# Peptides against a protein of PDB entry 5D63, part 5

Target 1, 292 residues: chain A of PDB entry 5D63
Amino acid sequence: SLRRGIYHIENAGVPSAIDLKDGSSSDGTPIVGWQFTPDTINWHQLWLAEPIPNVADTFTLCNLFSGTYMDLYNGSSEAGTAVNGWQGTAFTTNPHQLWTIKKSSDGTSYKIQNYGSKTFVDLVNGDSSDGAKIAGWTGTWDEGNPHQKWYFNRMSVSSAEAQAAIARNPHIHGTYRGYILDGEYLVLPNATFTQIWKDSGLPGSKWREQIYDCDDFAIAMKAAVGKWGADSWKANGFAIFCGVMLGVNKAGDAAHAYNFTLTKDHADIVFFEPQNGGYLNDIGYDSYMAFY

## One batch from the design tools (peptide; made by RFdiffusion4, then SolubleMPNN)

Design b1_p29_3_s2
Fold by OpenDDE base, seed 5:
Structure b1_p29_3_s2 (fold): chain B 292 residues (1-292), chain A 29 residues (1-29)
Amino acid sequence: as target 1 above (292 residues)
Amino acid sequence: SAADAAAAAAIAEMRARIAAARAEYAALT
């Protein structure tokens, strides 16, 4: 089954993603097909899938940017019914906003069925143009129509996945203790992570013994990412991934505080030095503590 | 601002966690 998480949802037939037009929070804002750029944020094209308790394979889809939900207009079963952004809640009982999401017959893509109408999210005519209509359309689970097949590219990690990535890293001390702060984390591209670092003022910050040293830099980066998240997204129920670590060197006579993020495949971590903006696979320390 | 106060509180919490972790490490070594 599809797990809770943030997804970029791409059509299986053409290079088009499910986009909330202009990221608007207004009720009735069209959801459309739109081009995307790989390995970027794609601001209006991120969706938080929240599983409905005790309803198999059924979710709400919250647009990360607008904080509104994917909604089948009037819950109509007519082919061509508009799919829009609309105000809602993660655990709504409104069948207009409930979506059953399961693997298609090809075993790779998903189909998105409205819980009430039993129609499917359809990129009308497979149109790859920006602003192409997305609508509810008749279909079946076994049908191979690429207009109704979607790849769910995971853009987030659970706290458990982050913990597993840390545990696999060779630069973790035997006394390591991790403190998990949130449940689900949007993982940023390094370019975005670096931009937040630049905008924080840290590149111009002066190192000062004890009063503004390694831990202050690392905490300031964490705070900057947290603020960026709050300022950038209207959806709730997730955080932006940015870890803080404390580490000790191999000799055991020096300690350091630094940041870390996840690699693109979410399988490992990469260390980030907030004093210079560098990414490193080995920062020269083994972590005995992290919070993220 | 209220936002600044919230940020300051979060930073203070993180600093406290760091201090606790350092103390625990020192006790273990």
Scores: peptide ipSAE 0.010, ipTM 0.401, DockQ to the pose 0.945
Fold by OpenDDE base, seed 1:
Structure b1_p29_3_s2 (fold): chain B 292 residues (1-292), chain A 29 residues (1-29)
Amino acid sequence: as target 1 above (292 residues)
Amino acid sequence: SAADAAAAAAIAEMRARIAAARAEYAALT
């Protein structure tokens, strides 16, 4: 079953993703096929899948950028019915915005069925061009048509997944305590994470004993990421991943505060030094506390 | 205010999600 999370949704037949045109929050904004760049944010192509309680395999899909929801126009079962962004809520009862998402017959891709109409999200004619029509179309769960098959590339982690990644890291102190602040986290590409760091002013900040030292840098980075998240996305119900750690060195005579994020595969953490913008697999400290 | 109530509800929901995630982790380890 599909987990709650943020997804980049890619067609199984052609290199096209489900895109909310221009990221517009206007009702009726077309959802279209559009090219994407691997290992980037793909701003208009991120969707928060929120599972509907007590309705098996059924979700709303909120565009992360616009805060609007995937909507089948008038809930029509007619083939070729427009799929648009429209205002909504995560737990709506509007069947125009409810999507049953299950594995296709190939076991790797998903099909996206409108709950009401029972039609499927279709990249019309498998058109790979930017702005290609995405529509509701007749289909079946077992059909192999790639126009209706989608890969759900997970761009977020749950707090449980983050916790598991931390637990697997060898640089965790035996006294470690982690504090989870949110439930779901968008994991940024390093390039974006670094850009936030640059824009924060931290590269120009001067280390000063006690008054502005390692903890101030680490907290400032987390604050910068938080602000970036708030300023960048209109959807709610997720955070941007940026952890703070306190660590002690092997000798036990020095402590440090630093950041961390997740690796691309979300299986491991990588340390980030906010004083210089470096990514490290070993920062020279074992963490005894983290919050994220 | 209505805004405050909405915020409180959102926070409560998120806390529930966090708790669920912690439980999931515990089950995996």
Scores: peptide ipSAE 0.016, ipTM 0.384, DockQ to the pose 0.050
Fold by OpenDDE base, seed 2:
Structure b1_p29_3_s2 (fold): chain B 292 residues (1-292), chain A 29 residues (1-29)
Amino acid sequence: as target 1 above (292 residues)
Amino acid sequence: SAADAAAAAAIAEMRARIAAARAEYAALT
């Protein structure tokens, strides 16, 4: 089954993603097909899938940027019914905003069925142009039509997945204690992470003994990422991944504070030095504490 | 599946723990 998380949702037939037009929060804003750039943020094309308790394979889809929800207009079963952004809540009972999401017949892509109408989210005519119509359309679960097949590319990790990535890393001290602050984390590309670092003013900050040293740099980076998240997204129920670690060297005679993020495949962590903006697989310390 | 149900339960417990911690923090600040 599909896990709770943030997804980039791409058509199985053409290089087009499900896009909330202009990222607008207005009720009735069209959801359309739009081009995307791999390994970038794709601002209007990220969707938080929230599973509905006790309803199998059924979700709400919240646009990360606008904070509005995917909505089948009037819940109509008519082919060509508009799919729009609309105000809502994560655990709504409104069938216009409830979507059953299961694997298609190919075992890789998904189909998105409206809970009430039983119609499917359809890229009309498989149109790859920017602004192409997405609508509710008649269909079946076993049909191979790529207009109704979607790849769900996971852009986030759960706290448990992050914990597992940390546990696999060889640079963790035997006394390690981790503190989980949130439940789901958007994982940023390194380029975006670095840009936040640059914009924070940290590259121009001066190291000063005790008063502004390694822990201050690491905490300032986390604060900058937190502020960037708050300023960038209207949806709730997720965080931006940026960890802080305290580590000790192999000799046990030096300590350091630093950041970390996840690799592109979300399987491992990479260390980030906020004093110079460097990414390292080995920062020379074993972590005895982290919070993220 | 049973595995999916177990995972969902674990996530729910974790969310409840986080919510409780946030409530405690809000009471202190």
Scores: peptide ipSAE 0.008, ipTM 0.318, DockQ to the pose 0.029; fails the geometry check
Fold by OpenDDE base, seed 3:
Structure b1_p29_3_s2 (fold): chain B 292 residues (1-292), chain A 29 residues (1-29)
Amino acid sequence: as target 1 above (292 residues)
Amino acid sequence: SAADAAAAAAIAEMRARIAAARAEYAALT
């Protein structure tokens, strides 16, 4: 079954993603097919899938940018019915905004069925053009039609997945304790993470003994990422991944505070030095404490 | 090792701080 998370939803037939047009929060904003750039944020194309309790394989889909929900217009079962962004809530009972999401016949992609109408989200005619119509359309779960098949590229991690990534890292001290702050985390590309770092003013910040040293830099970076998240996205129920670690060196005669994020495949962590903006697989310290 | 002991002490202190903060928060909510 599909897990709760943030997804980039890509058509199985053509290189188009499900896009909320202009990221608008207005009711009735068209959801369309649009090109995307791999390893980037794709601002209007991120969807938080929230599973509905006690309703098998059924979700709401909240656009991360607009905070509005995928909505089948009037819940109509007519082929060609518009799919739009509309105001809603994560656990709505409105069938227009409830989507049953299950594996397609190919075992890799998913189909997205409206709970009420039983029609499927369809990239009309498989049109790869920017702004191509996405609509509810008749179909079956076993059909191979790529117009109704979607790859769910997971852009977030659960706290448990983050914990597992940390646990696999060789630079963790035997006394390590981690403190989880949130449940689901959007994982940023390094380019975006670096841009937040630059915009924070940290590159120009002066290191000063005790009064503004490693811990201050690391906490300032986490605060900057948190603020960026709050300012960038209208959806709730997730955080932006940015960890803080305290570590000790191999000799045991020095300590450091630093940041970390996840690798592209979400399987490992990479260390980030907020004093210089560097990414390292080995920062020279073993972490005895983290919070994220 | 000395480093292990120092790390353990730091962790213990942090746990105590968290416990105190949780108690305070519970009183406020």
Scores: peptide ipSAE 0.006, ipTM 0.375, DockQ to the pose 0.036

Design b1_p29_6_s4
Fold by OpenDDE base, seed 3:
Structure b1_p29_6_s4 (fold): chain B 292 residues (1-292), chain A 29 residues (1-29)
Amino acid sequence: as target 1 above (292 residues)
Amino acid sequence: AAAAAAEAEIAELRAKIAEAKARYAAETA
């Protein structure tokens, strides 16, 4: 079963993603096929999949940017029915906004079926052009038609997955205590993470003994990421991943505060030094405390 | 024993945080 999370949803046949046009929050905004850039944020193309309790394999899909939901217009079963963004709630009972998502016949892609109409989200004619129509269309679960097959690329991690990544890292002190603050985290590309760091003013901040030292830098970075998240996205129910660690060196005579994020594959952590914007696999400290 | 105590403390803190978040959400709704 598809897990709760944030996904970039890409067509299996052509290099096109499910895009909420202009990221608009207006009811009836077209959802269209659009080009994307790998390893970038793809602002209008991120969808929070929220599983519906007690309804197998069924989700709402909230556009992360607009905070609106994928909606089959009037719930119509007619082929070619528009799929739009529309106001809604994560646990709605409106069948226009309920989507059954299961693996396709190829075992890697998914099909997206409207719960009410039983039609499928279709990239009409497999059109790879920007703004190509996405519509409800007749189909079956076992058909191999790539117009109705979608890769769900996970862009977030659960708190448990983050915890597991930390646990695998060799730079964790024996006295380590981790504090989980949220349930689901959007993991940023390093380029975006770095840009937030730059925009925070931290590159121009000066280290000063106790009054503005390592802990201040690390907390300021986390605050900057939090604010960026609040300012950038209208959807709720997730956080932006940016951890804070306190660490001690191997000699035990120095301590440091720093940040960390997840690697691209979400399997490991990478350390981030907010005083210089560097990413390191080894920051020279073993963490005895983290919160994220 | 120390590790178990620490884990229990962390679990309690997580519960308190969750409760606080729920209260905040209710108050700001």
Scores: peptide ipSAE 0.000, ipTM 0.274, DockQ to the pose 0.028
Fold by OpenDDE base, seed 2:
Structure b1_p29_6_s4 (fold): chain B 292 residues (1-292), chain A 29 residues (1-29)
Amino acid sequence: as target 1 above (292 residues)
Amino acid sequence: AAAAAAEAEIAELRAKIAEAKARYAAETA
């Protein structure tokens, strides 16, 4: 019962992730094992899992960076068949790009089976080196071989999950109205979020009464994140999480506009002040309006 | 025999996917 979302897919046996080599969009680009850095973006190693409607446990896997799809070469059932990036669509009927993804026997990791060939995505020999071969390989659902077992680390949230995180925050006004703009959101590490803020020019912007005040800063930050998303990723069907809030203080005599993002565990929100780049659990205002 | 069975299963899946895609497109338009 894997949910739609963006995943970092990590081998269960060694610290290696499924990587599209060089993030290339060329047909036939090798998918390989590669090292990763925890709590970073890992650019070539993010995959959008799109469930096929009304087909149980069946997905396409789109590389976020290249916009191409995980593809078993010629759909061959031969052990050692290359797994590559290839052009495709989210709801393709091409069995070379259709993957049954279900829990392994350990109940934590997943196995990835090609629907047509019935072979499994395999980190060949459990090789932890950069560029290690990933291939289709014979196997069964019940086998404990870690070469064919993968952890799906969720890097995104649905709009419903974001809404739930907002709803449980203590700094939400009773009159709160939220507007959801997208369906699935890549959640950035704070370091990346801050870098986008720095690159936007906002650190050098001056507060000016009405002409460039709190709302202008908050909207400029959201625009910067939107542009960064468009310029960074070729896949579609997701957004980058960056919210805008309007809030009122406890006394009810002052208002402010600010940003927010999600915590690392995706369970809570954290407020971001675009005027100084600060992260706060309490910004001194209760939100009566948000869009994200 | 196994190959024939697999081909039949793939054909069935393609049909199901095509129908589901059409419904999804209509529902999200």
Scores: peptide ipSAE 0.000, ipTM 0.285, DockQ to the pose 0.014
Fold by OpenDDE base, seed 1:
Structure b1_p29_6_s4 (fold): chain B 292 residues (1-292), chain A 29 residues (1-29)
Amino acid sequence: as target 1 above (292 residues)
Amino acid sequence: AAAAAAEAEIAELRAKIAEAKARYAAETA
């Protein structure tokens, strides 16, 4: 089953993603096919899938940018019915905004069925152009039509997944204690993470003994990421991944505070030095504490 | 049992929600 998380949803037939046009929060804003850039944030194309309790494989889809929900217009079962952004809530009972999402017959892509109408989210005619119509359309779960098949590229991790990634890392001290602050985390591309670092003013910050040293840099980076998240997205129920670690060197005679994020595949962590903006697989310290 | 109850509740709301949304669309066009 599809897990709760943030997804970039890509058509299985053409290089087009499900896009909320202009990221507008207005009711009735068209959801359309649009090109995307790999390894970027794709602002209007991120969707938080919230599973509905006790309804198998059924979700709401909240646009991360607008905070509005994927909505089948009037819940109509007519082929060609518009799919739009509309105000809603994560656990709505409105069948216009409830989507059953299950694997297609190919075992890799998903189909997105409206709970009420039983029609499927369809990239009309497989049109790869920007602004192409996305609509409810008749179909079956077994049909191989790529217009109704979607890859769900997971852009977030659960706290448990983050914890597992940390546990696999060799640079963790035997006394390690982790403190989890949130439940679901958007994992940023390094380019975005670096841009936040640049915009924070940290590149120009002066290291000063005790008064503004490694812990201040690391906490300032986390604060900058938190603020960026709050300022960038209207959806709730997720955080932006940026960890803080305290570590000790192998000799046990030096300590350091630093940041970390997840690798692109979300399987491992990578260390980030907020004093210079560097990404490292080995920062020279073993972490005895983290919070994220 | 819980799943069946939830599905039934959703199904019962379909008509009312559709009507409300249709009214909203008509008023905002």
Scores: peptide ipSAE 0.000, ipTM 0.279, DockQ to the pose 0.009; fails the geometry check
Fold by OpenDDE base, seed 4:
Structure b1_p29_6_s4 (fold): chain B 292 residues (1-292), chain A 29 residues (1-29)
Amino acid sequence: as target 1 above (292 residues)
Amino acid sequence: AAAAAAEAEIAELRAKIAEAKARYAAETA
C-alpha cells in the first residue's frame, strides 16, 4: 500500500508530472501535465498523500505549494471531467477529493481512482506538452493504459525512516539519544539545502568563543530551514528535514555541534558543517544526541 | 535493447489508446 508522504507523481508513458498550474490556491485551478527536472524541488508538482482512516487505499492529495487538494469537478463520472485544485481538508468526506491509489497491473506504477465516480486520473492522449489536460476518465484497475498509470516518487521520509538511517551510520556514539520532533519530512536536494544556508547569512557569521560557536551555527541552520519551509509551502502536516547533532571525537576530549540531512536515496545521513557549508560522510565526531 | 523494446511497446499502446479516445470523442460530440 502507498505510505503517507510527499510524492512527485510522474506519468508512466511520458516524462510529464502532475502539476498544479502556477501553484495557484484558487478554487478550480487546473491540474495539468508538465515537464520536470530530476533531483530538484519541482515546486508545483509535490503532493502530500494523507491516508483516510478505515478506508482502504484511499487518500487526499494536497498540493504542497498551494495547500489545495486534488478535486474531480462535481465528482462527475463523465470522461474528460476536469481535475483541479480546490480548498479542502486532509480527512475530508467529500468524495470529489478522495482518491483510491493502488498498484497498476505492472506492479510498479499506480492508478489514481476517484472514490465517488470510480474514474481514473488520466493524462489525456498521453500529451507530453506543458499544460496538457489531466482529467477523470473511464478505466479499470487491470487496464495497461499508460495515460492512467503514475509513478509515485517519494520525496519525504517518516520519522521512523530517518531514525533507521541514523541507526545505520557508523558515526553514532554508544550513548546516542535521538529526539524526533515531527512525523514526516521533505528531504531537500543538497543544492537547495546549501541555498538556504547561504540565504540565512551563516556564511558571513563570525565564530566567537562560546557566544557564537558550533551550537549556535547548527541551531541557526535548523531555524533557517524551518523558516524556509514555513515561507515556501502552504500545506501543513510535514516538516523540512534538517537535523542537529552533538558529537564527541574518538579521543573523548573534544565536542562539536553540527547538522545532518539525508542522502538522495534516503537510506543514509550526510553531515553538514554550518560553519563552512561542507557535506561530509565523516565529520570527525560520533553523535551522542540528535534532534530533528 | 530492453529499454528500446519497452519504449516501442509503450508507443504502440499510446497510439491504440489515442485512437480509442478519438473514437469516443467523435461518438459523444
Scores: peptide ipSAE 0.000, ipTM 0.186, DockQ to the pose 0.007

## One batch from the design tools (peptide; made by RFdiffusion4, then SolubleMPNN)

Design b1_p30_5_s3 (from b1_p30_5, 8 letters changed)
Fold by OpenDDE base, seed 2:
Structure b1_p30_5_s3 (fold): chain B 292 residues (1-292), chain A 30 residues (1-30)
Amino acid sequence: as target 1 above (292 residues)
Amino acid sequence: DAEAAAAAAAAAAFAAAREALAQLPARLAA
């Protein structure tokens, strides 16, 4: 079954993603097919899938940028019914905004069925052009039509997944304690992470003994990422991944504070030195504490 | 409630961590 998380939703037939037009929060904003760039944020094309308790395989889909929800207009079962962004809540009872999401017959892609109408989210005619119509359309779960098949590429990790990635890393001290601050984390590309670092002013900050040293740099980076998240996205219920670690060297006579993020495949962590903007697999310290 | 329980668990974890860290360097130096 599909897990709670943030997804980039890509058509199985053509290189087009489900896009909320202009990222607008207005009710009735069209959801359309649009091109995307791999390994980038794709601002208007990220969707938080929230599972409905006690209703199997059923979700709301919240656009991260606008904070609005995928909505089948009037819940109509008519083929060609508009799919739009509309105000809503994560655990709504409105069947216009409830989507049953299960694997298609190919076992890799998903189909997205409206809970009420039983029609499917359809990239009309498989049109790969920017702004192509996405609509509710008749279909069945076993059909092979790629117009109604979607890859759900997960762009986030749960706190448990982050914890597991940390546990696999060889640079963790035996006394390690981790503190989880949020439940779901959007994982940024390194380019975006670095840009936030640059925009924070940290590259121009001067190291000063105790008054502005390693811990200040590491905390300032986390604060910058937090602010960037708050300023960039209207959806709630997720955070931006940026960890802080305290570590001790092999000799046990020096300690350092630094950041970390996740690798592209979300399986491992990579250390980030906020004093110089470097990414390292080995920062020379073993972490005894982290919060993220 | 759930928030209170989470806060209590975090506090307990912090207390345990403080004890574990007692033998580490007293302050950050890098």
Scores: peptide ipSAE 0.035, ipTM 0.462, DockQ to the pose 0.099
Fold by OpenDDE base, seed 1:
Structure b1_p30_5_s3 (fold): chain B 292 residues (1-292), chain A 30 residues (1-30)
Amino acid sequence: as target 1 above (292 residues)
Amino acid sequence: DAEAAAAAAAAAAFAAAREALAQLPARLAA
């Protein structure tokens, strides 16, 4: 079953993603097919899937950028009914905004069925052009039509998944204690993470004994990421992943504070040195504390 | 830059208090 999380939703037939046009928060904003750039933040193409309690495989889909929800216009079952962004809430009872999402017959892609109309989200004619119509369309769960099949590329991790990634890392001290601050985290590509670092002013910050040293750098980076998240996205219910670690070296005669993020596959962590913007698999310290 | 390992004492403290810390909420509230 589909987990709660942030997804980039790509058509199974053509290189097109589900896009909220211009990321607009206006009611009735078209949802369309649009090209995307792999390994980047596709701003208008990220969707927070919130599972509805006690309703199997059913979600709301909140556009991360606009904070509006995927909505089947008037809940109509007619083929070609517009799918738009519309104001809503994560746990709405409005069937226009409730989507049953399950695996297609191919076992890899998903189909997105409107809960009320029982029609499916369809990239009309498999059109790969920017602005191509996405609509509700008749269909079945078992048919192989790629116009109605979607890959859900997960762009976030749960706190549990992050915890598991940390636990697998060899540079964790035996006394390690982690503190989880949020439930779901958008994981940034390194390029975006680095850009936030650059924009924070940290590259020009001077190390000063105790008054502005490793912990200040690490906390400043986390604060910068947090602020970036708040300024960039209108949806709620998630955070931007940026961890802080305190570590001790093998000799036990030095300590350091640093950041970390997740690798592209979300299976491992990578250390980030906020004093120089470097990514390292081994920062030379074993973490005894983290918060993220 | 690295700092003196006063953190070693903190690490040891975590070991001593690990059982108590394990009882804390898995996630901080919003």
Scores: peptide ipSAE 0.018, ipTM 0.477, DockQ to the pose 0.035
Fold by OpenDDE base, seed 4:
Structure b1_p30_5_s3 (fold): chain B 292 residues (1-292), chain A 30 residues (1-30)
Amino acid sequence: as target 1 above (292 residues)
Amino acid sequence: DAEAAAAAAAAAAFAAAREALAQLPARLAA
């Protein structure tokens, strides 16, 4: 079963992703096939899948950028019916915005069926061109047509997954206590994380004893990421991953505050030094406290 | 608009269906 989370949804047949055209929040904005760049944020191509309670394998799909929802126009079962962005809510009862998402016959990709019409999200003619039509189309769960098969690349982690990644890290102190602030986290590519750091002004910030030292840098980075998230995305119900840690060195005679994020595969954490923008597998401290 | 009207008409039916599905063992967790 598909988990709640943020996904980049890629066609199984061609290198095209489900894209909300121009990231527009206007009702009726076309959802189209569009090229994507691996290991980038792909702004208009991220979708929050929210599972509907008590309805098997059924979700709303909220575009992260626009805050609008994937919508089958008029809920029509006619092949070629437009799929658009439209205003909605995560737990709507509008069948135009309810999608049953289950594994396809190949066991790796998913099919996306509109709950009401029972038609499937289809990259029309498998067109790999930017702006290619995505529509509701007749089909079956067992059909192997790649136009209706989609890979769901998970771009987020749950708080539990983040907690597990931290727990696996060898640089966690025996006294560690973590504080989870949110439930679901978009994990940024390092390039984006670094750009936020640069834009925060921290690269030019002056270290000053006590008044602006390691904890101030680490908290400023956390705040910068939070602000970036709020300013960048219109969807709700998720956060941007950026942790703060307090650590002690092996000798026990020095402490440090620093940041951390998750690796690309979401299995591990990597430490980030906000005083110089460096990523490290070993920052020289064992964390006794984190919040994220 | 037509989309909103169609959505409203179908929403009531879905609400009822969801209540029925809540009793099924294969339901999604909340």
Scores: peptide ipSAE 0.018, ipTM 0.311, DockQ to the pose 0.009
Fold by OpenDDE base, seed 5:
Structure b1_p30_5_s3 (fold): chain B 292 residues (1-292), chain A 30 residues (1-30)
Amino acid sequence: as target 1 above (292 residues)
Amino acid sequence: DAEAAAAAAAAAAFAAAREALAQLPARLAA
């Protein structure tokens, strides 16, 4: 079963992703196929999949940028029915915005079926051009048609997954206590994380004993990421991953405050030094406390 | 009410996250 999370949804046949045109929040904004750049944010192409309680394999799909939802126009079962962005809520009862998402017959890709019409999200003619039509189309779960098969590339982690990544890291002190602040986290590429750091003013900040030292740098970075998230996305129900750690050195005579994020595969953490913008696998401290 | 349902679901998700947090020290010690 598909987990709650943020996904980049890519066609199984051609290098095209499900894109909300111009990221517009207007009702009826077309959802189209569009090219994407690997390992980047792909702003208009991120979708929060929210599972509907007590309805197996059924979700709403909220565009992260616009805050609107994937909607089958009038819930029509006609082949070629438009799929658009439309205002909605995460736990709507409107079948136009409810999608059953299950593995295709190939066991790797997914098919996206409208709950009401029983038609499938289809990249019409497998067109790889920017702005290609995405529509509801007749189909079956067992068909091999790549126009209706989609890879769900997970761009977020749950708090449990983040916790597991921390637990696997060798630089965690035996006295470690973690504090989880949110339930789901968009994990940023390092390039984006670094850009937020640059834009925060931290590269030009002066270290000053006690009044602006390691903890101030680490907290300022987390605040900058939080503000960036609030300013960048209209969807709710997720956070941007940026952790703060307090650590002690091996000798036990020095402590430090620093940041951390997740690796590309989401399996491990990497440390970030907000005083210089460096990424490190070993920052020289073992964490006894984190919040994220 | 959609807002109430969303709030309840979000609350449940957060509760689960807190429960996971409570288990972390035991996992690190094991």
Scores: peptide ipSAE 0.008, ipTM 0.359, DockQ to the pose 0.028

